# Peptides against a protein of PDB entry 6PSE: the designs that were tried, part 18

Target 1, 78 residues: chain A of PDB entry 6PSE
Amino acid sequence: PSEEEEYARLVMEAQPEWLRAEVKRLSHELAETTREKIQAAEYGLAVLEEKHQLKLQFEELEVDYEAIRSEMEQLKEA

## One batch from the design tools (peptide; made by RFdiffusion4, then SolubleMPNN)

Design b1_p11_2_s2 (from b1_p11_2, 5 letters changed)
Fold by OpenDDE base, seed 3:
Structure b1_p11_2_s2 (fold): chain B 78 residues (1-78), chain C 78 residues (1-78), chain A 11 residues (1-11)
Amino acid sequence: as target 1 above (78 residues)
Amino acid sequence: as target 1 above (78 residues)
Amino acid sequence: LEEYFRRILEE
């Protein structure tokens, strides 16, 4: 039997005391996992914002670079 | 009473059929939340890598820009 | 931060 099938059988045959304990365990794990999920999402958003700001800076530098490069090219062709 | 206290009382007074259903519900929510946590981590890693590559490109452009800027400055001072 | 995300994936 799969682990899932064994667990399902355990739940089906369990006494109320075990079931209450399992509800408590699962509730705790869910709360912790939810907190971790939210934290991971927040960190992901922060990195995304940093990447966006870096991209803006890169694009600004590209504009400045092309301006100077073009001026230099014109001087060489003169 | 807080929502948590009310829920705790509900679990304490619940029949086995309700408890089994609650175990199933919580197990499902935990599985989904765990998947979402993993997805958030995978996305975070991807964005970090993209940011790193962008930073390398930015630093290379800065070097090239400063080289041209310096050459232009020397020409103006001559 | 990379290690943080990697830790989550190793769980």
Scores: peptide ipSAE 0.561, ipTM 0.872, DockQ to the pose 0.973
Fold by OpenDDE base, seed 2:
Structure b1_p11_2_s2 (fold): chain B 78 residues (1-78), chain C 78 residues (1-78), chain A 11 residues (1-11)
Amino acid sequence: as target 1 above (78 residues)
Amino acid sequence: as target 1 above (78 residues)
Amino acid sequence: LEEYFRRILEE
């Protein structure tokens, strides 16, 4: 039998005391996993913001670079 | 009473049939939340990699910019 | 992707 089928049988044959303990265990794991999911989303947003700021800085530098490159090219051609 | 205390009392007073149904419900929610957590983490890593690649490109451009800036400054001072 | 993360935080 699969682990899932064995677990299903365990739940089916379990006493109330075991079932209450299992509800408590699953509730705890769900709360922890939910918190971890939220933390992952918060981290993702932070990295997105950092990437956005970096992109803006990169684009500003590209403008400055092209300005100097163009001026340099004009001086060399004169 | 808090929702948590009320839920704890419900679990404590519940019949086996309700407890089995609650175990099934919590197991389902845990599986879904776990999948969502994993997906959020994967997306976060993808953004982090994109930011890293952008940072490398930015640093390369900074080197090129400083090279041209320095050459331009030398030409102006001559 | 930003909206995806925001949705998770709103749940």
Scores: peptide ipSAE 0.569, ipTM 0.872, DockQ to the pose 0.972
Fold by OpenDDE base, seed 4:
Structure b1_p11_2_s2 (fold): chain B 78 residues (1-78), chain C 78 residues (1-78), chain A 11 residues (1-11)
Amino acid sequence: as target 1 above (78 residues)
Amino acid sequence: as target 1 above (78 residues)
Amino acid sequence: LEEYFRRILEE
C-alpha cells in the first residue's frame, strides 16, 4: 500500500485522542506552511520590484546610449 | 471567545466522524498550501534569474556606453 | 534570496 493508503487507514482506525492530536498537528503545519507561502510571495514581489527598477534604469541607459551613438555617428560623418 | 478558542473547543468535543473529516480537510488544505508555497518559490527563482540576466545586460550596456562616451570625449577634444 | 527559494523547493 502507498503511504497515502496507509495514512488513510490509520485515520479510519484511529481513536479520538489520536485524531485530535492529528488535527492539532495538521493545523500547526498548515499555519506554518501558510506563513511560509506568504513570505515567499512577499519576497517574490520584492524581486519583481527590483527587476522593474532595473528595467527602468536599463531603458534609460539605452536612450542615453542611442543618443551618444547618434551624436558620434554625426561627428564621424561631418 | 476567539475563533481559535471556539475551534479548539469544537475539536475537544468533536466525535470521531467529525475529527476524521477535519483531518481530511486539513490534509487537503495543507497539500494545496504546500503546492502554492512551492509555486511561489519557483516563481521567485524565475524572477531572480530574469533579474540576473537583466543585470548582466545592463552591465554590458554600461561598458558599451562608457566606451562610446570616452571615444566621443576624445573626438571632441581632438 | 535564491538560497531561500531553493530551500523551500528542497523541503
Scores: peptide ipSAE 0.562, ipTM 0.872, DockQ to the pose 0.977
Fold by OpenDDE base, seed 1:
Order: structure tokens, then sequence, then C-alpha cells
Structure b1_p11_2_s2 (fold): chain B 78 residues (1-78), chain C 78 residues (1-78), chain A 11 residues (1-11)
């Protein structure tokens, strides 16, 4: 039998005291996992912001580069 | 009473059938939240890689920009 | 930060 099937059987055959303890355990794990999920999302957003700032800097440099390139091209063609 | 205190009371007074249903509900939410945590981490890694690639492109452009800037400066000083 | 995300995926 799969671990899932065995667990399902345990739940169905368990006494109320075990079931209450299992609810407590699962509640704790859910709370912990939820906190970890939120933290991971926050870090992901921070990286996105850093990437966005870098992109803005890159676009500014592209504009400056094209300006100088164009000026240089004009001088060479004269 | 806090929602947590009320929930704790419900668990303590609940019948076995309700407790089994609650174990099932919590197990489902835990599985879903775990999957979402993993997805957040995968997304974070993807954004980090994108940021890294952008940084490399930015550094290449900086080198090219400085080369043209220097050439232009030399022409103006001659 | 990369190691942080990798750790989560290794769980």
Amino acid sequence: as target 1 above (78 residues)
Amino acid sequence: as target 1 above (78 residues)
Amino acid sequence: LEEYFRRILEE
C-alpha cells in the first residue's frame, strides 16, 4: 500500500485523542509552511525590483551610447 | 475570545467525524501551501538568472561606451 | 539568495 493509503487508514481508525493531536500537528506545519511561502515571495519581489532598477540603468546607458555613436558617425562621414 | 481560542475549543469538543474531516482539510491546505512555496522559490531563481544576464549585458555596454567615449575625447583634444 | 531558494527546492 502507498504511504497515502496507510495514512488514510490510520486517520479512519484513530481515536479522538490521536485525531486532536494530528489536527494540532498539521496546524503547526501549515502555519510554518505559510510563513516560509510568504518569505520566499518577499525575496522574489525584492529581486524583481533590483532587476527593474538595473534595466532602467541599462536603458539610460543605451540612450547615451547611441548619442555618442551617432555623433561619431557624423564626424566620420564629414 | 480570540479566533485561535475558539478554534481550540471547537477541536476539543468535536466529534470524531468532524476531526477526520478537519485532518483532511488541513492536509490539503498543507499540500497546496507547500506547492506554492516551491513555486515561489522556482520563480525567485528564474528572476535571479534574468538579473544576472542583464548585468552581463550592461557590463558589455559599459565597455563599448567607454571605448567610444575615449575615442571621441582623443579626437576633440587633437 | 540563490542558495536560499535552492534550499527550499531541496526540501
Scores: peptide ipSAE 0.558, ipTM 0.871, DockQ to the pose 0.921

Design b1_p11_2_s3 (from b1_p11_2, 6 letters changed)
Fold by OpenDDE base, seed 5:
Structure b1_p11_2_s3 (fold): chain B 78 residues (1-78), chain C 78 residues (1-78), chain A 11 residues (1-11)
Amino acid sequence: as target 1 above (78 residues)
Amino acid sequence: as target 1 above (78 residues)
Amino acid sequence: MEAFFQALLAE
């Protein structure tokens, strides 16, 4: 049998004391996993903001670069 | 009493049938939350990689910009 | 931050 089938059997055959302990364990893991999920989302947003700021700086530099390139080309052709 | 205290009392006084249903509910929520956490982590890594690639492109453009700026300055001073 | 995301995937 799979681990999932064995676990299902254990839950069906368990005494109330084991079931209460399992509820406590699962509640704890759920709370911890939820906190980690939220933290991951917050970090993801922070990185997105950093990437966005870098994109803006890159686009500004592209504009300045094209301006100098164009001026240089004009000077060479004159 | 707080919701947490009321829930704790419910678990202590519950029959096995309710406890088994609660184990099933918590197991389902844990599995779903775990999947969402993993998805958030994978997304975060993807954005970090995109930011890194953009950083490299920005640094390459800075080098090219400084080269043209220097050449332009040399032409103006000659 | 990368280490944090990697740690979450390693669980």
Scores: peptide ipSAE 0.529, ipTM 0.867, DockQ to the pose 0.983
Fold by OpenDDE base, seed 2:
Structure b1_p11_2_s3 (fold): chain B 78 residues (1-78), chain C 78 residues (1-78), chain A 11 residues (1-11)
Amino acid sequence: as target 1 above (78 residues)
Amino acid sequence: as target 1 above (78 residues)
Amino acid sequence: MEAFFQALLAE
């Protein structure tokens, strides 16, 4: 049998005391996992913002670079 | 009483049938939340990689820009 | 930064 099936059987055959303990365990894990999920989302958003700022800087530099490149090219052709 | 305390009381007073149902519910929510956490982490890693690639491109452009800027400055001073 | 996300995946 799969681990899932074995676990299901355990739950069905378990005494109330075990079930209460399992509810407590699962509640704890759910709370922790939820917190981690939220934290991951927040961190991901922060990274996105950093990337966005970097992209803006990059685009600005591209403009400046093309300006100088163009000027340089014109000087060389003259 | 807090919602947490009320829930704790419910668990302690609940019949086995309710407890089994609660274990099932919590297991389901934990599985879903875990998947969402993983997805968030994977997404975060992807964004980090994108940012890193962008930074490399930016640094390369900075080098090229400074080269042209320097050449231009020398030409103007001559 | 990367280590944070990797840690989450390792769980």
Scores: peptide ipSAE 0.531, ipTM 0.868, DockQ to the pose 0.970
Fold by OpenDDE base, seed 1:
Structure b1_p11_2_s3 (fold): chain B 78 residues (1-78), chain C 78 residues (1-78), chain A 11 residues (1-11)
Amino acid sequence: as target 1 above (78 residues)
Amino acid sequence: as target 1 above (78 residues)
Amino acid sequence: MEAFFQALLAE
């Protein structure tokens, strides 16, 4: 039997006092995990925004660089 | 009474059949939320790596750009 | 921030 099957059996055979304790435990873990999920999502968004701003700066610099490179090449060939 | 207090009272007064169903519900929600948390964390790490690589490229381009800019300025002043 | 994400995966 899998761990899941064993746990299911435990729940079915448990006394009310154990079940109440388990509900409390699961509720607590769910609350904590939910908070962590939300925080992870918020941090992920922050990093995305930073990456996006960096990408814009990079693309702008590429344009400027290519312009100067082209001008320099023309001067060298003259 | 708060929603939390009302829920606590419900759990204490509930029959075993309801408690078993609640354990099942909470277990399911916890599993889903945990998966979502993991996905968010993995995504965050991926974006961080992308940002890091982009930053390295940007810094390299800055060095190259400044070199050409300086050379160009010297040529214009000659 | 990387440490934060790693910690979440370690749970």
Scores: peptide ipSAE 0.531, ipTM 0.868, DockQ to the pose 0.976
Fold by OpenDDE base, seed 3:
Structure b1_p11_2_s3 (fold): chain B 78 residues (1-78), chain C 78 residues (1-78), chain A 11 residues (1-11)
Amino acid sequence: as target 1 above (78 residues)
Amino acid sequence: as target 1 above (78 residues)
Amino acid sequence: MEAFFQALLAE
């Protein structure tokens, strides 16, 4: 028997007092886990936004770099 | 009375059959929410790594850009 | 922030 099967048997044979306590425990864990999930999602979005801004800055610098590189190359060939 | 207070009263007055069903429901929701939390955390770590690599590339380009800019400035002043 | 995500996975 798996742990899940044993737990299922426990729930079926449990007294009301144990069941009420288990509902309370699970509700608490669910609330905490939900809060953590939401916070993780919000932080993930923040990192994505930072990465996006960094990408834009990188692309702007690439344009400026290529402009100067091209000018320097032209001067060397003249 | 808040929704939480009403729910607490429901649990206290509930029959064993309802309590067993509620334990099952909460267990399922907890399992799903936990999986989603883990996925969010793993995704967040992946984005952080991508941002880090991009930052390194950006800093390398800044060094190269400043080198060419400095050379160009010296040529213009000569 | 990395520590935060790692902590979530350690649970």
Scores: peptide ipSAE 0.530, ipTM 0.868, DockQ to the pose 0.981

Design b1_p11_2_s4 (from b1_p11_2, 4 letters changed)
Fold by OpenDDE base, seed 2:
Structure b1_p11_2_s4 (fold): chain B 78 residues (1-78), chain C 78 residues (1-78), chain A 11 residues (1-11)
Amino acid sequence: as target 1 above (78 residues)
Amino acid sequence: as target 1 above (78 residues)
Amino acid sequence: MREFFEAILAE
């Protein structure tokens, strides 16, 4: 039998004391996992913002670069 | 009493049938939440990689820009 | 992707 099937049997045959402990365990793990999920989302948003700011800086630099490049090219052609 | 305290009392007073159902419910939610956490982590990593690539491009452009700027400045000073 | 993260935080 799979681990899942074995676990299912355990739950079906378990005494109330074990079941209460298991509820407590699962509740704790769920809370922790939920917190970790939230933390991951917060981090993801932070990185997105950083990327956005960097993109803006990059675009500004591109404009400045093209301006100088164009001026330089004109001087070379004259 | 807080919801947490009320839930704790419910668990303590619950019959085995309810406890088994609660174990099943919590197990399901934990599995789903875990999947979501993993997905969030994967997306976060993807954004980090995108930011990193953008940073490299930005740094390359900075080098090119400074080269042209320096050349232009030298021409103006001569 | 932003919406995905925001959805998680809105839970």
Scores: peptide ipSAE 0.567, ipTM 0.868, DockQ to the pose 0.931
Fold by OpenDDE base, seed 3:
Structure b1_p11_2_s4 (fold): chain B 78 residues (1-78), chain C 78 residues (1-78), chain A 11 residues (1-11)
Amino acid sequence: as target 1 above (78 residues)
Amino acid sequence: as target 1 above (78 residues)
Amino acid sequence: MREFFEAILAE
């Protein structure tokens, strides 16, 4: 049988004391995993903000570059 | 009592059938939260890569901009 | 930060 099937059998045959301990274990793991998920999300948002700021700077530079490029082209054609 | 204390009491007084159901519920939530954690991490890595590519493009444009700016400045001073 | 995300995915 699969590990999942074996675990399911264990749960079905377990005494109340084991089941209470398992609830406690799972609750702890869930809390820990939830904290890690939240932390990952927060870091993701931070990177998004950094990317957004960089994009704004890039777009500003692009506008300035095109302005100078155009002016330079006109001067060379004169 | 706190919600945590009330829950702890519920677990201690629960029948085996309720405990088995709770193990099943917690296992499901743990699996789901774990997937969400993984997705958050994958998303974070993707944004980091996008930010890196954008930074490279920005640095290339900055070099080109400085070159044209310098050339333009020299032409205006002549 | 990259290492943080990679550590999660390595679990």
Scores: peptide ipSAE 0.557, ipTM 0.868, DockQ to the pose 0.936
Fold by OpenDDE base, seed 1:
Structure b1_p11_2_s4 (fold): chain B 78 residues (1-78), chain C 78 residues (1-78), chain A 11 residues (1-11)
Amino acid sequence: as target 1 above (78 residues)
Amino acid sequence: as target 1 above (78 residues)
Amino acid sequence: MREFFEAILAE
């Protein structure tokens, strides 16, 4: 039997005291996992914003670079 | 009483059939929330890698830009 | 990807 099948059997054969304890355990783990999920999402958004700002700076530098490159090319060909 | 206190009372007074159903519900929600947390973490890592690659490209362009800027400045001052 | 993270935070 799989671990899932064994757990299902345990739940089916468990006494009320064990079941109440399991509800408490699962509720706690769900709350913790939910907080961690939210933190991961907040961090992901922060990194996305940082990447976006970097992208804007990169594109601005590309424009400045091409301007100087073009001017330099013209001067060297004259 | 708070919602948490009311829920705690419900669990305390519940029959085994309700408790087994609640364990099943909580297990399902925990599994889903865990998958979402993992996916959020994976996406966060992907964005970090993209930002890192962009940072490397930006730094390379800065070096190239400063080289041309310096050469141009020297030519104009001569 | 932004929408994915925002959806999580909207829960």
Scores: peptide ipSAE 0.568, ipTM 0.868, DockQ to the pose 0.934
Fold by OpenDDE base, seed 4:
Structure b1_p11_2_s4 (fold): chain B 78 residues (1-78), chain C 78 residues (1-78), chain A 11 residues (1-11)
Amino acid sequence: as target 1 above (78 residues)
Amino acid sequence: as target 1 above (78 residues)
Amino acid sequence: MREFFEAILAE
């Protein structure tokens, strides 16, 4: 039998006291997991913002670089 | 009374059938929330990797830019 | 991807 099946059987055969305890346990785990999920999302957004800022900086630098490169190229051809 | 207190009272007064249903509900929500948490974490890591790669590119470009800038500066001073 | 994270936070 799978662990899932065994757990299902346990729940079906459990006394109210165990069930109440299980509700409490699951509620606690759900709350923790929810918090962690939210934290992960917040962190993800933060990293996205950092990446975005970096990308902007990169693009600006790229423009500046190409400008200088082009100028240098012109000087070499002259 | 707070919602938490009311819920606690509900759990304490609930019949086994309700408790089993609640265990099932909470288990399902926990599973879903866990999946979402993991997915959020995975996406966060992906963004981190992208940011890291971008940073490497940026640093390389910065080096190249400074090299050209310096060369240009030297040419202007000569 | 932003929308994904925002969706989580909107829950």
Scores: peptide ipSAE 0.569, ipTM 0.870, DockQ to the pose 0.982

Design b1_p11_3_s1 (from b1_p11_3 with R2L K7R)
Fold by OpenDDE base, seed 2:
Structure b1_p11_3_s1 (fold): chain B 78 residues (1-78), chain C 78 residues (1-78), chain A 11 residues (1-11)
Amino acid sequence: as target 1 above (78 residues)
Amino acid sequence: as target 1 above (78 residues)
Amino acid sequence: SLEEFFRSLLE
């Protein structure tokens, strides 16, 4: 049998004491995993914002660079 | 009483049928939350890499810009 | 680091 099937059977045959313990265990793991998920999302958003700001700076520099490049090109062609 | 205290009391007084249903519910939520956590982590890593690559491109452009700027400055001072 | 944090979540 698969692990899932074995676990399902265990739950079906379990005594209340085991079931209460399992509820407590699962609740703890869920809380921990939820905290980790939220933290990952928050950090991900922060990195996205940093990337966005960097992109803006990059695009600004590209504009300035092309302006000077174009001017330099004109001077060299004269 | 707090929600946590009320829930704890509910678990303590619950019948096996309720407990089995709660185990099933929590297992489902844990699986879902775990998937979301993993997705968030993978996304975070991807954005970090994109930011890193953008930073490299930005730094390269800065070097090129300063080179042209310096050359242009010399021409203007002549 | 953030990278280490994200990687730890995949373990």
Scores: peptide ipSAE 0.669, ipTM 0.875, DockQ to the pose 0.943
Fold by OpenDDE base, seed 1:
Structure b1_p11_3_s1 (fold): chain B 78 residues (1-78), chain C 78 residues (1-78), chain A 11 residues (1-11)
Amino acid sequence: as target 1 above (78 residues)
Amino acid sequence: as target 1 above (78 residues)
Amino acid sequence: SLEEFFRSLLE
């Protein structure tokens, strides 16, 4: 049997004291995992914003570079 | 009493059938939240890598831009 | 680091 099936059987046959302990354990793990998920989402958004700002700066520099490149090329060909 | 205290009392006074249902509910929510946490972490790493690559491209363009800018300035001052 | 944080969530 799979671990999932074994766990399901354990829950079915467990006494109230074990079940209460399991509820407590799962509640704690859920709270911790939820906090970690939220923090990961917040940090992910921050990195996305940083990447966006960097992209804007990059695009601006590309425009400036092409302008100078074009002017330089024309001057050399004159 | 706080919601946490009320929940704790509910768990203490609950029958086995309710406790088994609560274990099932919490297990499901934990599994979902865990998947979401993992997904958030993977996406965060991907965005970090994208930002890193963009930063490298930006720095390379800055070097090229300064080279052309300097050459252009010297040509105009000659 | 932020990378270490994200990696820790995958462990």
Scores: peptide ipSAE 0.667, ipTM 0.875, DockQ to the pose 0.937
Fold by OpenDDE base, seed 5:
Structure b1_p11_3_s1 (fold): chain B 78 residues (1-78), chain C 78 residues (1-78), chain A 11 residues (1-11)
Amino acid sequence: as target 1 above (78 residues)
Amino acid sequence: as target 1 above (78 residues)
Amino acid sequence: SLEEFFRSLLE
């Protein structure tokens, strides 16, 4: 049998005391996992913002670079 | 009473059928939340890599820019 | 590090 089937059987045959303990365990794991999910999302957004700022700086530098490159090329062709 | 205290009382006084249903509910929520956590983590890693690649490109452009700027400045001083 | 944090969530 699969682990899922074995677990299902365990739940069906369990005493109330075990079931209450299982509810407590699952509630705890859910709370922890939820916190981790939220934190990951927040950090992901922060990194996205950093990447965005870096991209803006990069694009500005590209404009400046092309301006100087063009001027230099014009001078060399003269 | 707090929502937590009310929930705790509900669990303590619940019949086995309710408890089994609650285990099923919590298991489902945990599975979904776990999937979302994993997706958030994978996305975070992807954005970090993109930012890293962008930073490398930016630093390379800075070197090229300074080289041309320096050459241009030398020509203008002559 | 942030990278280590994300990787830890995948373990």
Scores: peptide ipSAE 0.667, ipTM 0.874, DockQ to the pose 0.943
Fold by OpenDDE base, seed 3:
Structure b1_p11_3_s1 (fold): chain B 78 residues (1-78), chain C 78 residues (1-78), chain A 11 residues (1-11)
Amino acid sequence: as target 1 above (78 residues)
Amino acid sequence: as target 1 above (78 residues)
Amino acid sequence: SLEEFFRSLLE
Protein backbone atom coordinates (compact mmCIF):
# COMPACT_ATOMS: atom_id res chain seq x y z
CA PRO B 1 0.00 0.00 0.00
CA SER B 2 1.06 3.59 -0.67
CA GLU B 3 2.03 5.92 2.15
CA GLU B 4 -1.22 7.75 1.52
CA GLU B 5 -3.25 4.56 1.97
CA GLU B 6 -1.36 3.66 5.13
CA TYR B 7 -1.91 7.14 6.54
CA ALA B 8 -5.60 6.96 5.72
CA ARG B 9 -5.87 3.66 7.59
CA LEU B 10 -4.04 5.13 10.57
CA VAL B 11 -6.50 8.04 10.72
CA MET B 12 -9.45 5.63 10.52
CA GLU B 13 -8.19 3.46 13.36
CA ALA B 14 -6.78 6.23 15.56
CA GLN B 15 -8.08 7.13 19.01
CA PRO B 16 -9.40 10.63 19.77
CA GLU B 17 -6.19 11.60 21.59
CA TRP B 18 -4.08 10.85 18.51
CA LEU B 19 -6.56 12.65 16.25
CA ARG B 20 -6.46 15.80 18.40
CA ALA B 21 -2.67 15.74 18.33
CA GLU B 22 -2.73 15.32 14.55
CA VAL B 23 -5.11 18.29 14.16
CA LYS B 24 -2.71 20.38 16.24
CA ARG B 25 0.30 19.24 14.18
CA LEU B 26 -1.39 19.92 10.85
CA SER B 27 -2.68 23.31 12.03
CA HIS B 28 0.83 24.34 12.99
CA GLU B 29 2.35 23.16 9.70
CA LEU B 30 -0.40 24.89 7.74
CA ALA B 31 0.19 28.17 9.57
CA GLU B 32 3.95 28.03 8.95
CA THR B 33 3.57 27.05 5.31
CA THR B 34 1.01 29.82 4.78
CA ARG B 35 3.37 32.44 6.21
CA GLU B 36 6.18 31.20 3.97
CA LYS B 37 3.92 31.28 0.92
CA ILE B 38 2.79 34.84 1.62
CA GLN B 39 6.34 36.02 2.24
CA ALA B 40 7.54 34.39 -0.98
CA ALA B 41 4.74 36.08 -2.91
CA GLU B 42 5.57 39.49 -1.44
CA TYR B 43 9.27 39.14 -2.19
CA GLY B 44 8.53 37.89 -5.68
CA LEU B 45 6.37 40.93 -6.34
CA ALA B 46 9.10 43.25 -5.08
CA VAL B 47 11.67 41.67 -7.40
CA LEU B 48 9.25 41.99 -10.32
CA GLU B 49 8.89 45.69 -9.62
CA GLU B 50 12.66 46.11 -9.43
CA LYS B 51 13.08 44.29 -12.74
CA HIS B 52 10.42 46.50 -14.33
CA GLN B 53 12.13 49.70 -13.19
CA LEU B 54 15.46 48.39 -14.43
CA LYS B 55 13.95 47.58 -17.81
CA LEU B 56 12.60 51.12 -18.13
CA GLN B 57 16.04 52.53 -17.35
CA PHE B 58 17.62 50.16 -19.86
CA GLU B 59 15.24 51.21 -22.63
CA GLU B 60 15.86 54.89 -21.88
CA LEU B 61 19.60 54.34 -22.09
CA GLU B 62 19.16 52.52 -25.41
CA VAL B 63 17.43 55.60 -26.83
CA ASP B 64 20.20 57.89 -25.62
CA TYR B 65 22.87 55.53 -26.95
CA GLU B 66 21.30 55.30 -30.40
CA ALA B 67 21.05 59.10 -30.59
CA ILE B 68 24.77 59.56 -29.92
CA ARG B 69 25.73 56.61 -32.13
CA SER B 70 23.77 58.07 -35.01
CA GLU B 71 25.31 61.52 -34.56
CA MET B 72 28.79 60.01 -34.43
CA GLU B 73 28.16 58.00 -37.58
CA GLN B 74 27.02 61.14 -39.42
CA LEU B 75 30.13 63.05 -38.38
CA LYS B 76 32.40 60.28 -39.65
CA GLU B 77 30.66 60.11 -43.01
CA ALA B 78 30.53 63.90 -43.59
CA PRO C 1 -12.79 34.47 23.49
CA SER C 2 -10.57 34.67 20.42
CA GLU C 3 -11.27 32.55 17.36
CA GLU C 4 -8.19 30.53 18.27
CA GLU C 5 -9.53 29.80 21.75
CA GLU C 6 -12.93 28.86 20.38
CA TYR C 7 -11.33 26.54 17.83
CA ALA C 8 -9.19 24.94 20.53
CA ARG C 9 -12.31 24.26 22.60
CA LEU C 10 -14.07 22.77 19.60
CA VAL C 11 -11.17 20.37 19.01
CA MET C 12 -11.18 19.36 22.69
CA GLU C 13 -14.90 18.60 22.74
CA ALA C 14 -15.18 17.10 19.26
CA GLN C 15 -16.16 13.51 18.52
CA PRO C 16 -13.83 11.19 16.58
CA GLU C 17 -15.88 11.60 13.39
CA TRP C 18 -15.41 15.38 13.43
CA LEU C 19 -11.72 15.01 14.24
CA ARG C 20 -11.15 12.65 11.31
CA ALA C 21 -12.92 15.08 9.00
CA GLU C 22 -10.78 17.94 10.33
CA VAL C 23 -7.57 15.94 9.76
CA LYS C 24 -8.70 15.35 6.18
CA ARG C 25 -9.53 19.05 5.67
CA LEU C 26 -6.23 20.26 7.11
CA SER C 27 -4.25 17.69 5.13
CA HIS C 28 -5.85 18.92 1.93
CA GLU C 29 -5.24 22.59 2.73
CA LEU C 30 -1.64 21.86 3.70
CA ALA C 31 -1.02 20.03 0.43
CA GLU C 32 -2.49 22.90 -1.61
CA THR C 33 -0.63 25.58 0.34
CA THR C 34 2.63 23.64 0.03
CA ARG C 35 2.24 23.46 -3.76
CA GLU C 36 1.53 27.20 -3.88
CA LYS C 37 4.57 27.95 -1.71
CA ILE C 38 6.84 25.89 -3.96
CA GLN C 39 5.41 27.57 -7.05
CA ALA C 40 5.97 31.02 -5.54
CA ALA C 41 9.56 30.12 -4.67
CA GLU C 42 10.30 28.80 -8.17
CA TYR C 43 8.78 31.91 -9.71
CA GLY C 44 10.80 34.15 -7.39
CA LEU C 45 14.03 32.44 -8.42
CA ALA C 46 13.17 32.83 -12.09
CA VAL C 47 12.48 36.57 -11.72
CA LEU C 48 15.71 37.03 -9.76
CA GLU C 49 17.66 35.41 -12.57
CA GLU C 50 15.92 37.56 -15.18
CA LYS C 51 16.69 40.71 -13.21
CA HIS C 52 20.32 39.67 -12.87
CA GLN C 53 20.70 39.09 -16.61
CA LEU C 54 19.03 42.43 -17.34
CA LYS C 55 21.37 44.21 -14.95
CA LEU C 56 24.39 42.72 -16.70
CA GLN C 57 23.07 43.91 -20.06
CA PHE C 58 22.40 47.36 -18.62
CA GLU C 59 25.91 47.68 -17.24
CA GLU C 60 27.40 46.58 -20.56
CA LEU C 61 25.36 49.23 -22.38
CA GLU C 62 26.50 51.86 -19.88
CA VAL C 63 30.11 51.07 -20.75
CA ASP C 64 29.42 51.35 -24.47
CA TYR C 65 27.47 54.58 -23.97
CA GLU C 66 30.22 56.23 -21.94
CA ALA C 67 32.78 55.31 -24.58
CA ILE C 68 30.82 57.01 -27.37
CA ARG C 69 29.86 59.96 -25.16
CA SER C 70 33.49 60.55 -24.30
CA GLU C 71 34.58 60.35 -27.93
CA MET C 72 31.85 62.78 -28.96
CA GLU C 73 32.83 65.22 -26.23
CA GLN C 74 36.45 65.14 -27.36
CA LEU C 75 35.47 65.85 -30.96
CA LYS C 76 33.40 68.88 -29.93
CA GLU C 77 36.18 70.35 -27.81
CA ALA C 78 38.96 69.80 -30.40
CA SER A 1 19.99 36.42 0.44
CA LEU A 2 16.65 36.39 -1.29
CA GLU A 3 17.86 33.56 -3.52
CA GLU A 4 18.76 31.52 -0.46
CA PHE A 5 15.33 32.22 0.98
CA PHE A 6 13.54 30.96 -2.12
CA ARG A 7 15.77 27.89 -2.31
CA SER A 8 15.07 27.10 1.34
CA LEU A 9 11.36 26.93 0.54
CA LEU A 10 12.01 24.21 -2.03
CA GLU A 11 13.75 21.92 0.46
Scores: peptide ipSAE 0.669, ipTM 0.875, DockQ to the pose 0.941

